# Designs tried in a protein design run: peptides against a protein of PDB entry 7MKK. Part 3

Target 1, 71 residues: chain A of PDB entry 7MKK
Amino acid sequence: SMKEKVKAKLVEIRKFVPFIRRVRIDFQDTLSKVQGHRLDALVNLLDREDVSMSSLNKIEVIIDKLRTRFN

## One batch from the design tools (peptide; made by RFdiffusion4, then SolubleMPNN)

Design b1_p8_6_s1 (from b1_p8_6, 5 letters changed)
Fold by OpenDDE base, seed 3:
Structure b1_p8_6_s1 (fold): chain B 71 residues (1-71), chain A 8 residues (1-8)
Amino acid sequence: as target 1 above (71 residues)
Amino acid sequence: PDFLDLEV
């Protein structure tokens, strides 16, 4: 079902939460306050279970950009 | 470009 697909995608995306938290800490002085707050909001969003597939796909693109820029 | 544009 679509619900099962969303749950599976969320599980996969959550594997990157430790990485996002590490970027937030390691680059705290490099990131603007707005950028830092957005990373915090991203982590908080991934703690939820009511995230849409559309949102998860957008988050995946953001994570890919983070991985490219921050190793 | 702001790579953190979280337009969800």
Scores: peptide ipSAE 0.100, ipTM 0.728, DockQ to the pose 0.308
Fold by OpenDDE base, seed 2:
Structure b1_p8_6_s1 (fold): chain B 71 residues (1-71), chain A 8 residues (1-8)
Amino acid sequence: as target 1 above (71 residues)
Amino acid sequence: PDFLDLEV
């Protein structure tokens, strides 16, 4: 079902939460206030259960950009 | 556009 697909995608995306947290800490002094707040918001969003597939796909793109820039 | 833009 779509619900099961969303849950599976959320599990996969959540694997990157430790990476996002490390980026937030390691680059805290170089990130703008807005960028830092956005990373915090991203982690908080991934802690939710009511995230749509559309949102998860957008988050995946953001994570890919972070991985490209921060390894 | 900011790569951290959370227009989700």
Scores: peptide ipSAE 0.101, ipTM 0.730, DockQ to the pose 0.347
Fold by OpenDDE base, seed 1:
Order: structure tokens, then sequence, then C-alpha cells
Structure b1_p8_6_s1 (fold): chain B 71 residues (1-71), chain A 8 residues (1-8)
């Protein structure tokens, strides 16, 4: 089901939460205030269980951009 | 560049 797919995707995306937290701290001086706040909001969003597939797909793109820029 | 284009 779509619900099962969302849960599976969320589990996979959550594997990157430690990475996002690390970027937020290690590159705090490189990030704008807005970017920092958005990373905090992103981590908080991933702590929820009611995240949509649309949001998870957008988050995946963001994580890919973070990985490209910071590793 | 704003790479964090996500509505939260």
Amino acid sequence: as target 1 above (71 residues)
Amino acid sequence: PDFLDLEV
C-alpha cells in the first residue's frame, strides 16, 4: 500500500538524520540563518510519523544536494 | 544558492 511505501521510505530517509545534524553543526558558519533553520525544521519533520511521500521525495533531493556539497 | 527549498 501507499502507507507501507511511505513508512519504508521514512525509515530509509531517517538513516541520514545523523548526517543532517552533523552538517548543521559542522557548517553552521557556512550556512545562512535561513538554511540553518530549514535544516533544523527538516530534522524535526523526520522525527514525525505523518510525513507525506511528496515531502520524503523532496527531502531525498535535499539530502543528495547536501551530500554533494559537504561530502 | 538555497538548496533547502522545502515547505515545512
Scores: peptide ipSAE 0.101, ipTM 0.726, DockQ to the pose 0.304
Fold by OpenDDE base, seed 5:
Structure b1_p8_6_s1 (fold): chain B 71 residues (1-71), chain A 8 residues (1-8)
Amino acid sequence: as target 1 above (71 residues)
Amino acid sequence: PDFLDLEV
């Protein structure tokens, strides 16, 4: 079902939460206040269970950009 | 620094 696909995608995306938290800490002094708040909001969003597939696909693109810029 | 556009 679509619900099962969303749950599976969420499990895969959550594997990157430690990475996002690390970027937030390691670059805290170089990130703008707005950028820091956006990363915090991203982590908080991934703690939820009611995230849509559309949102998860957008988050995947964001994580790919973070991986490219922050190793 | 690289700027982040994190619109979800």
Scores: peptide ipSAE 0.105, ipTM 0.723, DockQ to the pose 0.223

Design b1_p8_6_s2 (from b1_p8_6, 4 letters changed)
Fold by OpenDDE base, seed 1:
Structure b1_p8_6_s2 (fold): chain B 71 residues (1-71), chain A 8 residues (1-8)
Amino acid sequence: as target 1 above (71 residues)
Amino acid sequence: PEFLDLEV
């Protein structure tokens, strides 16, 4: 079901939460206030159980861009 | 950066 797919994707995306947290802290001085706030909001969103597939797909793209920029 | 535009 879509619900099962969302839960499976959420589990996979949550594996990157430590990475996002490290980017947020290690590059705090190179991030704008708004960028930092958005990363915090992203982590908080991933702590929820009611995240949509649309949001998870957007988050995946963001994580891929972060990985490209910050390795 | 634009990639951090997320509808929360």
Scores: peptide ipSAE 0.099, ipTM 0.718, DockQ to the pose 0.260; fails the geometry check
Fold by OpenDDE base, seed 4:
Structure b1_p8_6_s2 (fold): chain B 71 residues (1-71), chain A 8 residues (1-8)
Amino acid sequence: as target 1 above (71 residues)
Amino acid sequence: PEFLDLEV
């Protein structure tokens, strides 16, 4: 079902939460307030269980971009 | 950076 696909995708994306948190902390002084807030919001979204597949796909793109810029 | 401008 779509619900099961969302749950599986959420499990995979959540593996990157520690990475996102690390970026947020390590670059706190170089990120704008808006950029920092967006990273915080991203982590907060991944704490939810009612995230859509569309949102998860967008989050995956963001994570991929973060991974190309940050170690 | 543009990647942080993506609507979720």
Scores: peptide ipSAE 0.097, ipTM 0.722, DockQ to the pose 0.244
Fold by OpenDDE base, seed 3:
Structure b1_p8_6_s2 (fold): chain B 71 residues (1-71), chain A 8 residues (1-8)
Amino acid sequence: as target 1 above (71 residues)
Amino acid sequence: PEFLDLEV
């Protein structure tokens, strides 16, 4: 079902939460306050269970960009 | 950076 697909995608995306948290801390002095707050918001979104597939796909693109830039 | 626009 769509619900099962969303749950599976959320599990996969959550594997990157430790990475996002490390980027937030390691680059805290490089990032603007606004950029830091956006990373915090991204982690907070991934703590939710009511995230849409559309949102998860957008988050995946953001994570890919973070991985390319910071690792 | 644009990747932090968080259009979610």
Scores: peptide ipSAE 0.098, ipTM 0.723, DockQ to the pose 0.243
Fold by OpenDDE base, seed 2:
Structure b1_p8_6_s2 (fold): chain B 71 residues (1-71), chain A 8 residues (1-8)
Amino acid sequence: as target 1 above (71 residues)
Amino acid sequence: PEFLDLEV
């Protein structure tokens, strides 16, 4: 079902929460206020159970971009 | 590093 797919996707995306938190902390002094807030919001969003597949797909793209740019 | 727009 779509619900099962969402749950599976959420489990996979949540594996990157420690990475997002690490980026937020390591670059805290470099990030703009807005960028820092967005990373915090991203982590908070992934703690929710009511996340849509469309949101999860967008989050995946964001994480991929972070991974690519995180050196 | 330059971060892109993080708006979901």
Scores: peptide ipSAE 0.103, ipTM 0.721, DockQ to the pose 0.229

Design b1_p8_6_s3 (from b1_p8_6, 4 letters changed)
Fold by OpenDDE base, seed 1:
Structure b1_p8_6_s3 (fold): chain B 71 residues (1-71), chain A 8 residues (1-8)
Amino acid sequence: as target 1 above (71 residues)
Amino acid sequence: PPFLDLDV
């Protein structure tokens, strides 16, 4: 079901939460205030259980961009 | 750094 797919996707995306937190801290001086705030919001969003597949797909793209730039 | 579009 879509619900099961969302849960599985959320589990996979959550694996990157430590990485996002690391970027947020290690690049604090490089990131703009808005970018820092967005990373905080991203982590907070991933702590929730009611995230849509659409949101998770968008988050995956963001994580891919972060990995390319900061990893 | 990349622009973070977090409109979710």
Scores: peptide ipSAE 0.095, ipTM 0.720, DockQ to the pose 0.239
Fold by OpenDDE base, seed 3:
Structure b1_p8_6_s3 (fold): chain B 71 residues (1-71), chain A 8 residues (1-8)
Amino acid sequence: as target 1 above (71 residues)
Amino acid sequence: PPFLDLDV
């Protein structure tokens, strides 16, 4: 079902939460206040169970950009 | 960086 697909996607995206937290800490002094707050918001969003597939796909793009810029 | 857009 679509619900099962969303749950599976969320599980896969959550594997990158430790990486996002590491970027937030390691680059805290380099990131603007707004950028730091956005990374915090991204992690908080991934703690939710009601995230849509559309949102998860957008989050995946953001994570890919982070991986490109921050290793 | 400008790629941090959380409009989701």
Scores: peptide ipSAE 0.089, ipTM 0.717, DockQ to the pose 0.256
Fold by OpenDDE base, seed 2:
Structure b1_p8_6_s3 (fold): chain B 71 residues (1-71), chain A 8 residues (1-8)
Amino acid sequence: as target 1 above (71 residues)
Amino acid sequence: PPFLDLDV
């Protein structure tokens, strides 16, 4: 079902939460206030259970960009 | 770091 697909996607995306938190901490003094707030919001969003597939797909793109730049 | 577009 779509619900099961969303849950599976969320589990996979959540594997990157420690990485996002590390980027936020390691670059805390370099990131703009808005960038820091956006990273915090991203982590908070991934803590939720009511995230849509559309949102998860957008988050995946963001994580890929972060990995390219910071990994 | 470079500009991050994190709009969701």
Scores: peptide ipSAE 0.091, ipTM 0.710, DockQ to the pose 0.228
Fold by OpenDDE base, seed 4:
Parts: sequence; structure tokens; C-alpha cells
Structure b1_p8_6_s3 (fold): chain B 71 residues (1-71), chain A 8 residues (1-8)
Amino acid sequence: as target 1 above (71 residues)
Amino acid sequence: PPFLDLDV
């Protein structure tokens, strides 16, 4: 079902939460306030259980961009 | 710093 697919995708994306948190802390003094707030919001969103597949796919792209730049 | 488009 779509519900099962969302749960599986969420589990995979959550594996990158420690990385996002690390980027947020390591670059805290370099990031603008808005960039820092966006990273915080991204982590908070991934703590939820009601995220859509569309949002998860978009978040995956964002994480790939972060990985390219920061790791 | 480099621009981050993090809009969801």
C-alpha cells in the first residue's frame, strides 16, 4: 500500500538525520539564520509520521545536495 | 555562504 511505501521511505530518509544535525552544528557560524532554521525544520519534519511521499521524495533530493556539498 | 534551497 501507499502507507507501507511511505513508512519504508521514511525509515530510509531518517538514516540521514544524524548527518543533517551534524551539518547544522558544524556550520552553525557559517550558515545564515534562514539556512539554519531550514535545516532545523527539515529535521523536525522527519520526526513526524504524517509526511507525504511527495515531501519525502523532495527531501531525498535536498539530502543528496547536502551530501554533495558537505560530505 | 552557499545558497541552500531547502524548501519542501
Scores: peptide ipSAE 0.093, ipTM 0.710, DockQ to the pose 0.231

Design b1_p8_6_s4 (from b1_p8_6, 5 letters changed)
Fold by OpenDDE base, seed 4:
Structure b1_p8_6_s4 (fold): chain B 71 residues (1-71), chain A 8 residues (1-8)
Amino acid sequence: as target 1 above (71 residues)
Amino acid sequence: PPFLDLEV
């Protein structure tokens, strides 16, 4: 079902939460307030269970960009 | 500073 697909995607994306948190901490003094808040909001969104597949696909793209830049 | 365009 779509619900099962969303749940599976969420599990996979959540594997990168420690990485996002690390970027947020390691670059805290370099990031603008807005950039820091965006990373915090991204982590908070991934703590939810009501995230759409569309949102998860967008988050995946964001994580790929972060990985390219920060590790 | 590093550019972050995070639109969710």
Scores: peptide ipSAE 0.082, ipTM 0.710, DockQ to the pose 0.200
Fold by OpenDDE base, seed 3:
Structure b1_p8_6_s4 (fold): chain B 71 residues (1-71), chain A 8 residues (1-8)
Amino acid sequence: as target 1 above (71 residues)
Amino acid sequence: PPFLDLEV
Protein backbone atom coordinates (compact mmCIF):
# COMPACT_ATOMS: atom_id res chain seq x y z
CA SER B 1 0.00 0.00 0.00
CA MET B 2 0.98 3.68 -0.24
CA LYS B 3 1.06 3.80 3.57
CA GLU B 4 3.60 0.97 3.66
CA LYS B 5 5.71 2.69 0.96
CA VAL B 6 5.70 5.95 2.92
CA LYS B 7 6.73 4.13 6.10
CA ALA B 8 9.58 2.34 4.30
CA LYS B 9 10.78 5.61 2.70
CA LEU B 10 10.65 7.38 6.06
CA VAL B 11 12.80 4.64 7.64
CA GLU B 12 15.40 5.06 4.86
CA ILE B 13 15.47 8.87 5.03
CA ARG B 14 15.78 8.82 8.84
CA LYS B 15 19.15 7.07 8.42
CA PHE B 16 20.49 10.51 7.39
CA VAL B 17 19.27 12.36 10.50
CA PRO B 18 22.65 11.95 12.28
CA PHE B 19 24.35 13.44 9.20
CA ILE B 20 21.98 16.43 9.11
CA ARG B 21 22.54 17.02 12.83
CA ARG B 22 26.31 16.87 12.27
CA VAL B 23 26.13 19.47 9.47
CA ARG B 24 24.00 21.70 11.70
CA ILE B 25 26.56 21.55 14.53
CA ASP B 26 29.74 21.72 12.42
CA PHE B 27 28.57 24.80 10.50
CA GLN B 28 26.53 26.47 13.24
CA ASP B 29 28.76 29.56 13.31
CA THR B 30 28.79 30.01 9.51
CA LEU B 31 25.12 29.28 8.77
CA SER B 32 22.68 32.16 8.86
CA LYS B 33 19.88 31.97 11.42
CA VAL B 34 17.47 31.14 8.60
CA GLN B 35 19.69 28.32 7.29
CA GLY B 36 20.11 26.88 10.77
CA HIS B 37 16.37 27.04 11.42
CA ARG B 38 15.71 25.27 8.11
CA LEU B 39 18.00 22.38 9.08
CA ASP B 40 16.32 22.16 12.48
CA ALA B 41 12.91 22.13 10.81
CA LEU B 42 14.07 19.36 8.47
CA VAL B 43 15.08 17.15 11.42
CA ASN B 44 11.83 17.95 13.23
CA LEU B 45 9.82 17.01 10.14
CA LEU B 46 11.55 13.60 10.04
CA ASP B 47 10.49 12.98 13.66
CA ARG B 48 6.85 12.96 12.51
CA GLU B 49 4.88 9.89 11.39
CA ASP B 50 2.44 11.81 9.14
CA VAL B 51 4.93 12.93 6.45
CA SER B 52 3.70 12.60 2.86
CA MET B 53 5.57 10.81 0.06
CA SER B 54 5.87 14.18 -1.72
CA SER B 55 7.59 15.69 1.32
CA LEU B 56 9.90 12.68 1.67
CA ASN B 57 10.95 12.96 -1.99
CA LYS B 58 11.74 16.67 -1.50
CA ILE B 59 13.72 15.86 1.64
CA GLU B 60 15.71 13.23 -0.27
CA VAL B 61 16.74 15.87 -2.83
CA ILE B 62 17.79 18.20 -0.01
CA ILE B 63 19.87 15.45 1.63
CA ASP B 64 21.56 14.71 -1.71
CA LYS B 65 22.49 18.40 -2.03
CA LEU B 66 23.85 18.40 1.53
CA ARG B 67 25.91 15.27 0.83
CA THR B 68 27.34 16.88 -2.31
CA ARG B 69 28.37 20.05 -0.44
CA PHE B 70 29.31 18.69 3.00
CA ASN B 71 30.53 15.16 2.11
CA PRO A 1 30.26 30.16 3.95
CA PRO A 2 27.90 27.30 3.09
CA PHE A 3 24.84 28.17 1.06
CA LEU A 4 21.59 26.41 1.86
CA ASP A 5 18.28 27.09 0.19
CA LEU A 6 15.78 24.59 1.55
CA GLU A 7 12.29 24.59 0.16
CA VAL A 8 10.14 22.19 2.19
Scores: peptide ipSAE 0.083, ipTM 0.708, DockQ to the pose 0.194
Fold by OpenDDE base, seed 2:
Structure b1_p8_6_s4 (fold): chain B 71 residues (1-71), chain A 8 residues (1-8)
Amino acid sequence: as target 1 above (71 residues)
Amino acid sequence: PPFLDLEV
């Protein structure tokens, strides 16, 4: 079902939460307030269970960009 | 600082 697909996608995306947190702390002094806030918001969003597939797909693109730039 | 454009 779509619900099962969302849950599976959320499990996969959550594997990157430690990476996002690491980027946030490693660059805390160089990130703008907006950039830091956006990373915090991204982590907070992934802690939720009511995230849409559309949001998860957007988050995946963001994580891919972060991985390219920071790892 | 590294450019981060995070639009969700």
Scores: peptide ipSAE 0.084, ipTM 0.711, DockQ to the pose 0.196
Fold by OpenDDE base, seed 5:
Structure b1_p8_6_s4 (fold): chain B 71 residues (1-71), chain A 8 residues (1-8)
Amino acid sequence: as target 1 above (71 residues)
Amino acid sequence: PPFLDLEV
């Protein structure tokens, strides 16, 4: 079902939460307040159970950008 | 770092 697909995708995307948290800490002094807030919001969003597939697909693109720019 | 739009 779509619900099962969302749950599976969420499990996969959540594997990157430790990475996002590490970026937030390591670059805390160089990130703008807005960028820091956006990273915090991203982590908080991934802690939720009611995330849509559309949001998860957008988050995947964001994570790919972070991986490219922040290692 | 480069500007990142992380808004979902």
Scores: peptide ipSAE 0.086, ipTM 0.715, DockQ to the pose 0.230

Design b1_p8_7_s1 (from b1_p8_7, 3 letters changed)
Fold by OpenDDE base, seed 4:
Structure b1_p8_7_s1 (fold): chain B 71 residues (1-71), chain A 8 residues (1-8)
Amino acid sequence: as target 1 above (71 residues)
Amino acid sequence: IDEFLDIF
């Protein structure tokens, strides 16, 4: 079901939460306030259970961009 | 969420 697929995708995406948190901390002084706030909001979003597949796919793109820039 | 796409 789509519900099960969303749950599985969320589990996979959540594996990158520690990475996002590390980027937020390590680059805190170089990130703008807006960028920092957005990273915080992203982590908070991933803590929710009611995230759509569409949102998760977008988040995957964001994580790929972060990985490209911050390894 | 769209606002996150242009974080950088």
Scores: peptide ipSAE 0.132, ipTM 0.743, DockQ to the pose 0.894
Fold by OpenDDE base, seed 2:
Structure b1_p8_7_s1 (fold): chain B 71 residues (1-71), chain A 8 residues (1-8)
Amino acid sequence: as target 1 above (71 residues)
Amino acid sequence: IDEFLDIF
C-alpha cells in the first residue's frame, strides 16, 4: 500500500538525519541564518509521522544536494 | 518544502 511505502521511505530518509545535523553544526558559521533555519526545519519535518510521499521525494532531492556539496 | 529546494 501507499501507506506502507511512505513508512518505508521515511525510515530510509531518516537515516540521513545525523548527516543533516552534522552539516548544520559543522557549517553553522558558514551558513546564512536562513540556511541554518531551513536545515533545522528539515530535521524537524523528518521527525513527523504525517509526511507525504511527495514531501519525502522532495526531501530526498535536498539530501542528494547536501551530499554532493558536503560529503 | 519547496523553499528547501533552493537552500544551496
Scores: peptide ipSAE 0.130, ipTM 0.743, DockQ to the pose 0.929
Fold by OpenDDE base, seed 1:
Structure b1_p8_7_s1 (fold): chain B 71 residues (1-71), chain A 8 residues (1-8)
Amino acid sequence: as target 1 above (71 residues)
Amino acid sequence: IDEFLDIF
């Protein structure tokens, strides 16, 4: 079901939460206030259980961009 | 969330 797929995707995306947190900290002085706020918001969003598949797919794109830039 | 797509 879509619900099961969402749960599985959320588990996979949550594996990158430590990475997002590290980017936020390690590059705090380089990131703009807006960028820092957005990273904090992403982490908070991933703590929720009611995230849609559409949102998770978008977050995956963001994580890929972060990985490209910072790793 | 669309706001976050242009994070960089």
Scores: peptide ipSAE 0.131, ipTM 0.743, DockQ to the pose 0.928
Fold by OpenDDE base, seed 3:
Structure b1_p8_7_s1 (fold): chain B 71 residues (1-71), chain A 8 residues (1-8)
Amino acid sequence: as target 1 above (71 residues)
Amino acid sequence: IDEFLDIF
């Protein structure tokens, strides 16, 4: 079901939360205030259980871009 | 990254 697929995707995406937190901390002085806020909001969003598949797919793209830029 | 804007 889509519901189970969302849950599985959320579990996979959450594996990158430590990475996002590390980027936020290590590059705090380099990131703009808005970029820092967006990373904080991204982590907070991933703490929720009611995230859509569409949002999770977009978050995956964002994480891929972060990985490319910061590692 | 501007693609954040439509998810939160």
Scores: peptide ipSAE 0.091, ipTM 0.732, DockQ to the pose 0.217

Design b1_p8_7_s2 (from b1_p8_7, 4 letters changed)
Fold by OpenDDE base, seed 2:
Structure b1_p8_7_s2 (fold): chain B 71 residues (1-71), chain A 8 residues (1-8)
Amino acid sequence: as target 1 above (71 residues)
Amino acid sequence: IDSFLDIF
């Protein structure tokens, strides 16, 4: 079911939360105020249980960009 | 919620 797919996707995406937190902290002085806030918001979003598949797919793209730029 | 899309 779509609900099960969302749950599975969320579990996989949540594995990157520690990475996102490290980017936020390690590059705090380099990131703009808005960028820092958005990374915080991203982590908070992944704590939610009502995230849509659409949002998760967008988050995956963002994580890929972060990985490309910040390893 | 969608604000995170414009990080970079």
Scores: peptide ipSAE 0.114, ipTM 0.754, DockQ to the pose 0.706
Fold by OpenDDE base, seed 4:
Structure b1_p8_7_s2 (fold): chain B 71 residues (1-71), chain A 8 residues (1-8)
Amino acid sequence: as target 1 above (71 residues)
Amino acid sequence: IDSFLDIF
């Protein structure tokens, strides 16, 4: 079901939360306030259970961009 | 959520 697929995707995406937190902290002085706030909001969003597949796919793109730039 | 795509 789509519900099960969303849950599985969320589990996979959440594996990158420590990485996102590390980027936020290690580059805090380099990031703009807006960028920092958006990373915080991203982590907070991933704490939720009601994230749509569409949102998770967008988040995956964001994480790929972060990985390309920061590791 | 769309605004997150503009982070970088």
Scores: peptide ipSAE 0.113, ipTM 0.754, DockQ to the pose 0.939
Fold by OpenDDE base, seed 5:
Structure b1_p8_7_s2 (fold): chain B 71 residues (1-71), chain A 8 residues (1-8)
Amino acid sequence: as target 1 above (71 residues)
Amino acid sequence: IDSFLDIF
């Protein structure tokens, strides 16, 4: 079911939460206040269980961009 | 919540 697929995707995306937290901290001085706040919001979003598949796919793109820019 | 989409 789509519900099961969403849960599975969420589990995979959550593996990157520690990385996102590290970027937020390690580059705090480089990031704008807005960017920092958005990263915080992203981490908080991934703590939820009601995230849609479309949102998870967009989050995956964001994580890829973070990995490219911040090693 | 959707504000995170505009990080980059």
Scores: peptide ipSAE 0.112, ipTM 0.752, DockQ to the pose 0.691
Fold by OpenDDE base, seed 1:
Structure b1_p8_7_s2 (fold): chain B 71 residues (1-71), chain A 8 residues (1-8)
Amino acid sequence: as target 1 above (71 residues)
Amino acid sequence: IDSFLDIF
């Protein structure tokens, strides 16, 4: 079901939360204030249980961009 | 929520 797919994807995306946190800290001076705030919000969003598949897909793209820029 | 998803 769609609900099961969302839960499974959320579990996978949550594996990158430590990475997102480290980017936020290690590159705090490189990130703009708004980017830092959005990363904080992103981490908080991933702590929720009611994240949509649409949001998770967008978050996956963001993580890919972070991995490309900050490795 | 969507406004926070355009980081880069």
Scores: peptide ipSAE 0.117, ipTM 0.751, DockQ to the pose 0.680

Design b1_p8_7_s3 (from b1_p8_7, 3 letters changed)
Fold by OpenDDE base, seed 4:
Structure b1_p8_7_s3 (fold): chain B 71 residues (1-71), chain A 8 residues (1-8)
Amino acid sequence: as target 1 above (71 residues)
Amino acid sequence: IDEFMDIF
């Protein structure tokens, strides 16, 4: 079901939460206030259970961008 | 979520 697929995708995406937190901390002084706030909000979003597949796919792209820039 | 796409 789509519900199970969303659940599985969320589990996979959540594996990158520690990475996102590390980027937020390591680059805190170079990130703008807006960028920092957005990273915090992204982590908070991933803590929710009601995230759509569409949102998760977008988040995957965001994480790919973060990985490209911050390793 | 769209506001995150241009985070950088």
Scores: peptide ipSAE 0.159, ipTM 0.780, DockQ to the pose 0.863
Fold by OpenDDE base, seed 3:
Structure b1_p8_7_s3 (fold): chain B 71 residues (1-71), chain A 8 residues (1-8)
Amino acid sequence: as target 1 above (71 residues)
Amino acid sequence: IDEFMDIF
């Protein structure tokens, strides 16, 4: 059941991957190198299937912050 | 993942 919840959460969070990629590209000149790298790493992390619920919840917070700042 | 919490 927990595995199914994780899978469902991952599917929902992955819906924001195009948005994260867009932020990375559109603001490349504004972002610091470390910020850009962290966004890239975030996208790469979401390609994995072994992400914990705890990590997914933290990623959701990050996405919420990105949405607030970048639309 | 903790290092990513302070992206902005």
Scores: peptide ipSAE 0.158, ipTM 0.779, DockQ to the pose 0.870
Fold by OpenDDE base, seed 2:
Structure b1_p8_7_s3 (fold): chain B 71 residues (1-71), chain A 8 residues (1-8)
Amino acid sequence: as target 1 above (71 residues)
Amino acid sequence: IDEFMDIF
C-alpha cells in the first residue's frame, strides 16, 4: 500500500538525519541564518509521522544536493 | 517543502 511505502521511505530518509545535523553544526558559521533555519526545519519535518510521499521525494532530492556539496 | 529546494 501507499501507506506502507511512505513508512518505508521515511525510515530510509531518516537515516540521513545525523548527516543533516552534522552539516548544520559543522557549517553553522558559514551558513546564512535562513540556511541554518531551513536545515533545522528539515530535521524537524523528518521527525513527523504525517509526511507525504511527495514531500519525502523532495527531501530525497535535497539530501542528494547536500551530499554532493558537503560529503 | 518547496522553500527547501533552493537552500543552496
Scores: peptide ipSAE 0.157, ipTM 0.778, DockQ to the pose 0.900
Fold by OpenDDE base, seed 1:
Formats: C-alpha cells, structure tokens, sequence
Structure b1_p8_7_s3 (fold): chain B 71 residues (1-71), chain A 8 residues (1-8)
C-alpha cells in the first residue's frame, strides 16, 4: 500500500538526519540564516510520522544536493 | 517543502 511505501521511504530518508545535522553545525558560519532555518525545519519534519510521499521525494532531492555540495 | 527545494 501507499501507506507502507511512505513508511519505508521515511525510514530510508531518516538515515540522513545525522548528515543534515552535521551540515547544519559544520557550516553554520557559512550558511545564511534562511539556509540554517531550512535545514532545521527539514530535520524537524523528518521527526514526524505524517509526511507525504511527495514531500519525502522532494526531501530526497534536497539531500542529494546537500551531498553533492558538502560531500 | 517547495520553499526548501532551492536551499542553496
């Protein structure tokens, strides 16, 4: 079901939460206030259980961009 | 979420 797929995707995306947190900390002085706030918001969003598949797919793209830039 | 797509 879509619900099961969402749960599985959420589990996979949550594996990157430590990475997002590290980017936020390691580059705090380089990031703009807006960028820092957005990273914090992403982490908070991933703590929720009611995230849509559409949102998770978008977050995956964001994580890929972060990985490209910071690793 | 769309707000975050252009995070950089």
Amino acid sequence: as target 1 above (71 residues)
Amino acid sequence: IDEFMDIF
Scores: peptide ipSAE 0.160, ipTM 0.780, DockQ to the pose 0.923

Design b1_p8_7_s4 (from b1_p8_7, 4 letters changed)
Fold by OpenDDE base, seed 4:
Structure b1_p8_7_s4 (fold): chain B 71 residues (1-71), chain A 8 residues (1-8)
Amino acid sequence: as target 1 above (71 residues)
Amino acid sequence: IDELLDIF
Protein backbone atom coordinates (compact mmCIF):
# COMPACT_ATOMS: atom_id res chain seq x y z
CA SER B 1 0.00 0.00 0.00
CA MET B 2 0.97 3.64 -0.37
CA LYS B 3 0.94 3.96 3.42
CA GLU B 4 3.49 1.16 3.75
CA LYS B 5 5.63 2.67 0.98
CA VAL B 6 5.61 6.04 2.74
CA LYS B 7 6.65 4.43 6.02
CA ALA B 8 9.47 2.50 4.35
CA LYS B 9 10.75 5.60 2.54
CA LEU B 10 10.55 7.66 5.73
CA VAL B 11 12.71 5.07 7.52
CA GLU B 12 15.32 5.26 4.75
CA ILE B 13 15.33 9.06 4.62
CA ARG B 14 15.63 9.31 8.42
CA LYS B 15 18.98 7.51 8.18
CA PHE B 16 20.36 10.84 6.94
CA VAL B 17 19.14 12.91 9.90
CA PRO B 18 22.49 12.61 11.73
CA PHE B 19 24.23 13.78 8.54
CA ILE B 20 21.90 16.79 8.19
CA ARG B 21 22.46 17.70 11.85
CA ARG B 22 26.22 17.44 11.36
CA VAL B 23 26.12 19.74 8.31
CA ARG B 24 24.06 22.24 10.30
CA ILE B 25 26.57 22.26 13.17
CA ASP B 26 29.87 21.99 11.27
CA PHE B 27 29.00 24.76 8.83
CA GLN B 28 26.90 26.95 11.12
CA ASP B 29 29.28 29.90 10.81
CA THR B 30 29.33 29.81 7.00
CA LEU B 31 25.64 29.11 6.40
CA SER B 32 23.28 32.04 6.10
CA LYS B 33 20.56 32.37 8.73
CA VAL B 34 18.01 31.29 6.13
CA GLN B 35 20.05 28.20 5.19
CA GLY B 36 20.47 27.23 8.83
CA HIS B 37 16.79 27.69 9.56
CA ARG B 38 15.87 25.58 6.53
CA LEU B 39 18.16 22.75 7.65
CA ASP B 40 16.54 22.90 11.09
CA ALA B 41 13.12 22.80 9.46
CA LEU B 42 14.18 19.80 7.37
CA VAL B 43 15.17 17.84 10.50
CA ASN B 44 11.94 18.85 12.23
CA LEU B 45 9.92 17.73 9.22
CA LEU B 46 11.55 14.29 9.34
CA ASP B 47 10.46 13.91 12.98
CA ARG B 48 6.84 13.93 11.80
CA GLU B 49 4.73 10.89 10.95
CA ASP B 50 2.42 12.67 8.50
CA VAL B 51 4.91 13.38 5.71
CA SER B 52 3.54 12.68 2.22
CA MET B 53 5.29 10.68 -0.50
CA SER B 54 5.54 13.90 -2.51
CA SER B 55 7.35 15.59 0.36
CA LEU B 56 9.64 12.59 0.86
CA ASN B 57 10.61 12.65 -2.81
CA LYS B 58 11.50 16.33 -2.50
CA ILE B 59 13.47 15.65 0.68
CA GLU B 60 15.41 12.93 -1.14
CA VAL B 61 16.48 15.51 -3.73
CA ILE B 62 17.55 17.90 -0.97
CA ILE B 63 19.61 15.20 0.75
CA ASP B 64 21.27 14.27 -2.56
CA LYS B 65 22.28 17.91 -2.99
CA LEU B 66 23.63 18.04 0.57
CA ARG B 67 25.61 14.84 0.03
CA THR B 68 27.08 16.17 -3.20
CA ARG B 69 28.10 19.42 -1.52
CA PHE B 70 29.28 18.14 1.87
CA ASN B 71 30.33 14.49 1.19
CA ILE A 1 8.63 22.35 1.95
CA ASP A 2 9.22 23.95 -1.47
CA GLU A 3 11.41 26.60 0.14
CA LEU A 4 13.72 23.81 1.33
CA LEU A 5 14.55 22.84 -2.27
CA ASP A 6 16.75 25.88 -2.77
CA ILE A 7 18.82 25.74 0.42
CA PHE A 8 21.86 26.08 -1.84
Scores: peptide ipSAE 0.236, ipTM 0.830, DockQ to the pose 0.869
Fold by OpenDDE base, seed 5:
Structure b1_p8_7_s4 (fold): chain B 71 residues (1-71), chain A 8 residues (1-8)
Amino acid sequence: as target 1 above (71 residues)
Amino acid sequence: IDELLDIF
């Protein structure tokens, strides 16, 4: 079911939460206040269980950008 | 979430 697919995708995306947290901390002085706030919001979003597949796909793009820029 | 797409 789509519900099961969403749960599976969420589990996979959550594997990157530690990485996102590290970027937020390690580059805190380089990131603008807005960028830092957005990273915090991203982590908080991934703590939720009601995230749509559409949102998860967008989050995956964001994580890919983070990985490209921050190792 | 769309605003998060423009982090960079």
Scores: peptide ipSAE 0.239, ipTM 0.832, DockQ to the pose 0.902
Fold by OpenDDE base, seed 1:
Structure b1_p8_7_s4 (fold): chain B 71 residues (1-71), chain A 8 residues (1-8)
Amino acid sequence: as target 1 above (71 residues)
Amino acid sequence: IDELLDIF
């Protein structure tokens, strides 16, 4: 079901939360205030249980960009 | 969420 797919994808994307947190901390001086705020919001969003598939797809793109820039 | 797409 769609609900099961969402939960499975959320589990996979949550594996990157530690990475996002480290980017936020390690590059705090490089990031603009708005960038830092957005990373914080991203982590907070992933702590929720009611994230939509649409949101998860967008978050996947964001994580890919982070991985490309910060390895 | 769309706002988060333009972090970088």
Scores: peptide ipSAE 0.239, ipTM 0.832, DockQ to the pose 0.961
Fold by OpenDDE base, seed 3:
Structure b1_p8_7_s4 (fold): chain B 71 residues (1-71), chain A 8 residues (1-8)
Amino acid sequence: as target 1 above (71 residues)
Amino acid sequence: IDELLDIF
């Protein structure tokens, strides 16, 4: 079901939360204030259980960009 | 969420 797929994807995406937190801290002086706030919001969003598949797909794109830029 | 898409 879609619900099961969402839960599975959320579990997979959450594996990157520690990475996102490290980027936020390690590059705090490099990131703009707005970029930092957006990363904080991203982590907060992933702490929720009611995230849609559409949102998770968008988050996946964001994480891919972060991984490409910050290893 | 849309505003998060343009972090970079």
Scores: peptide ipSAE 0.236, ipTM 0.831, DockQ to the pose 0.863

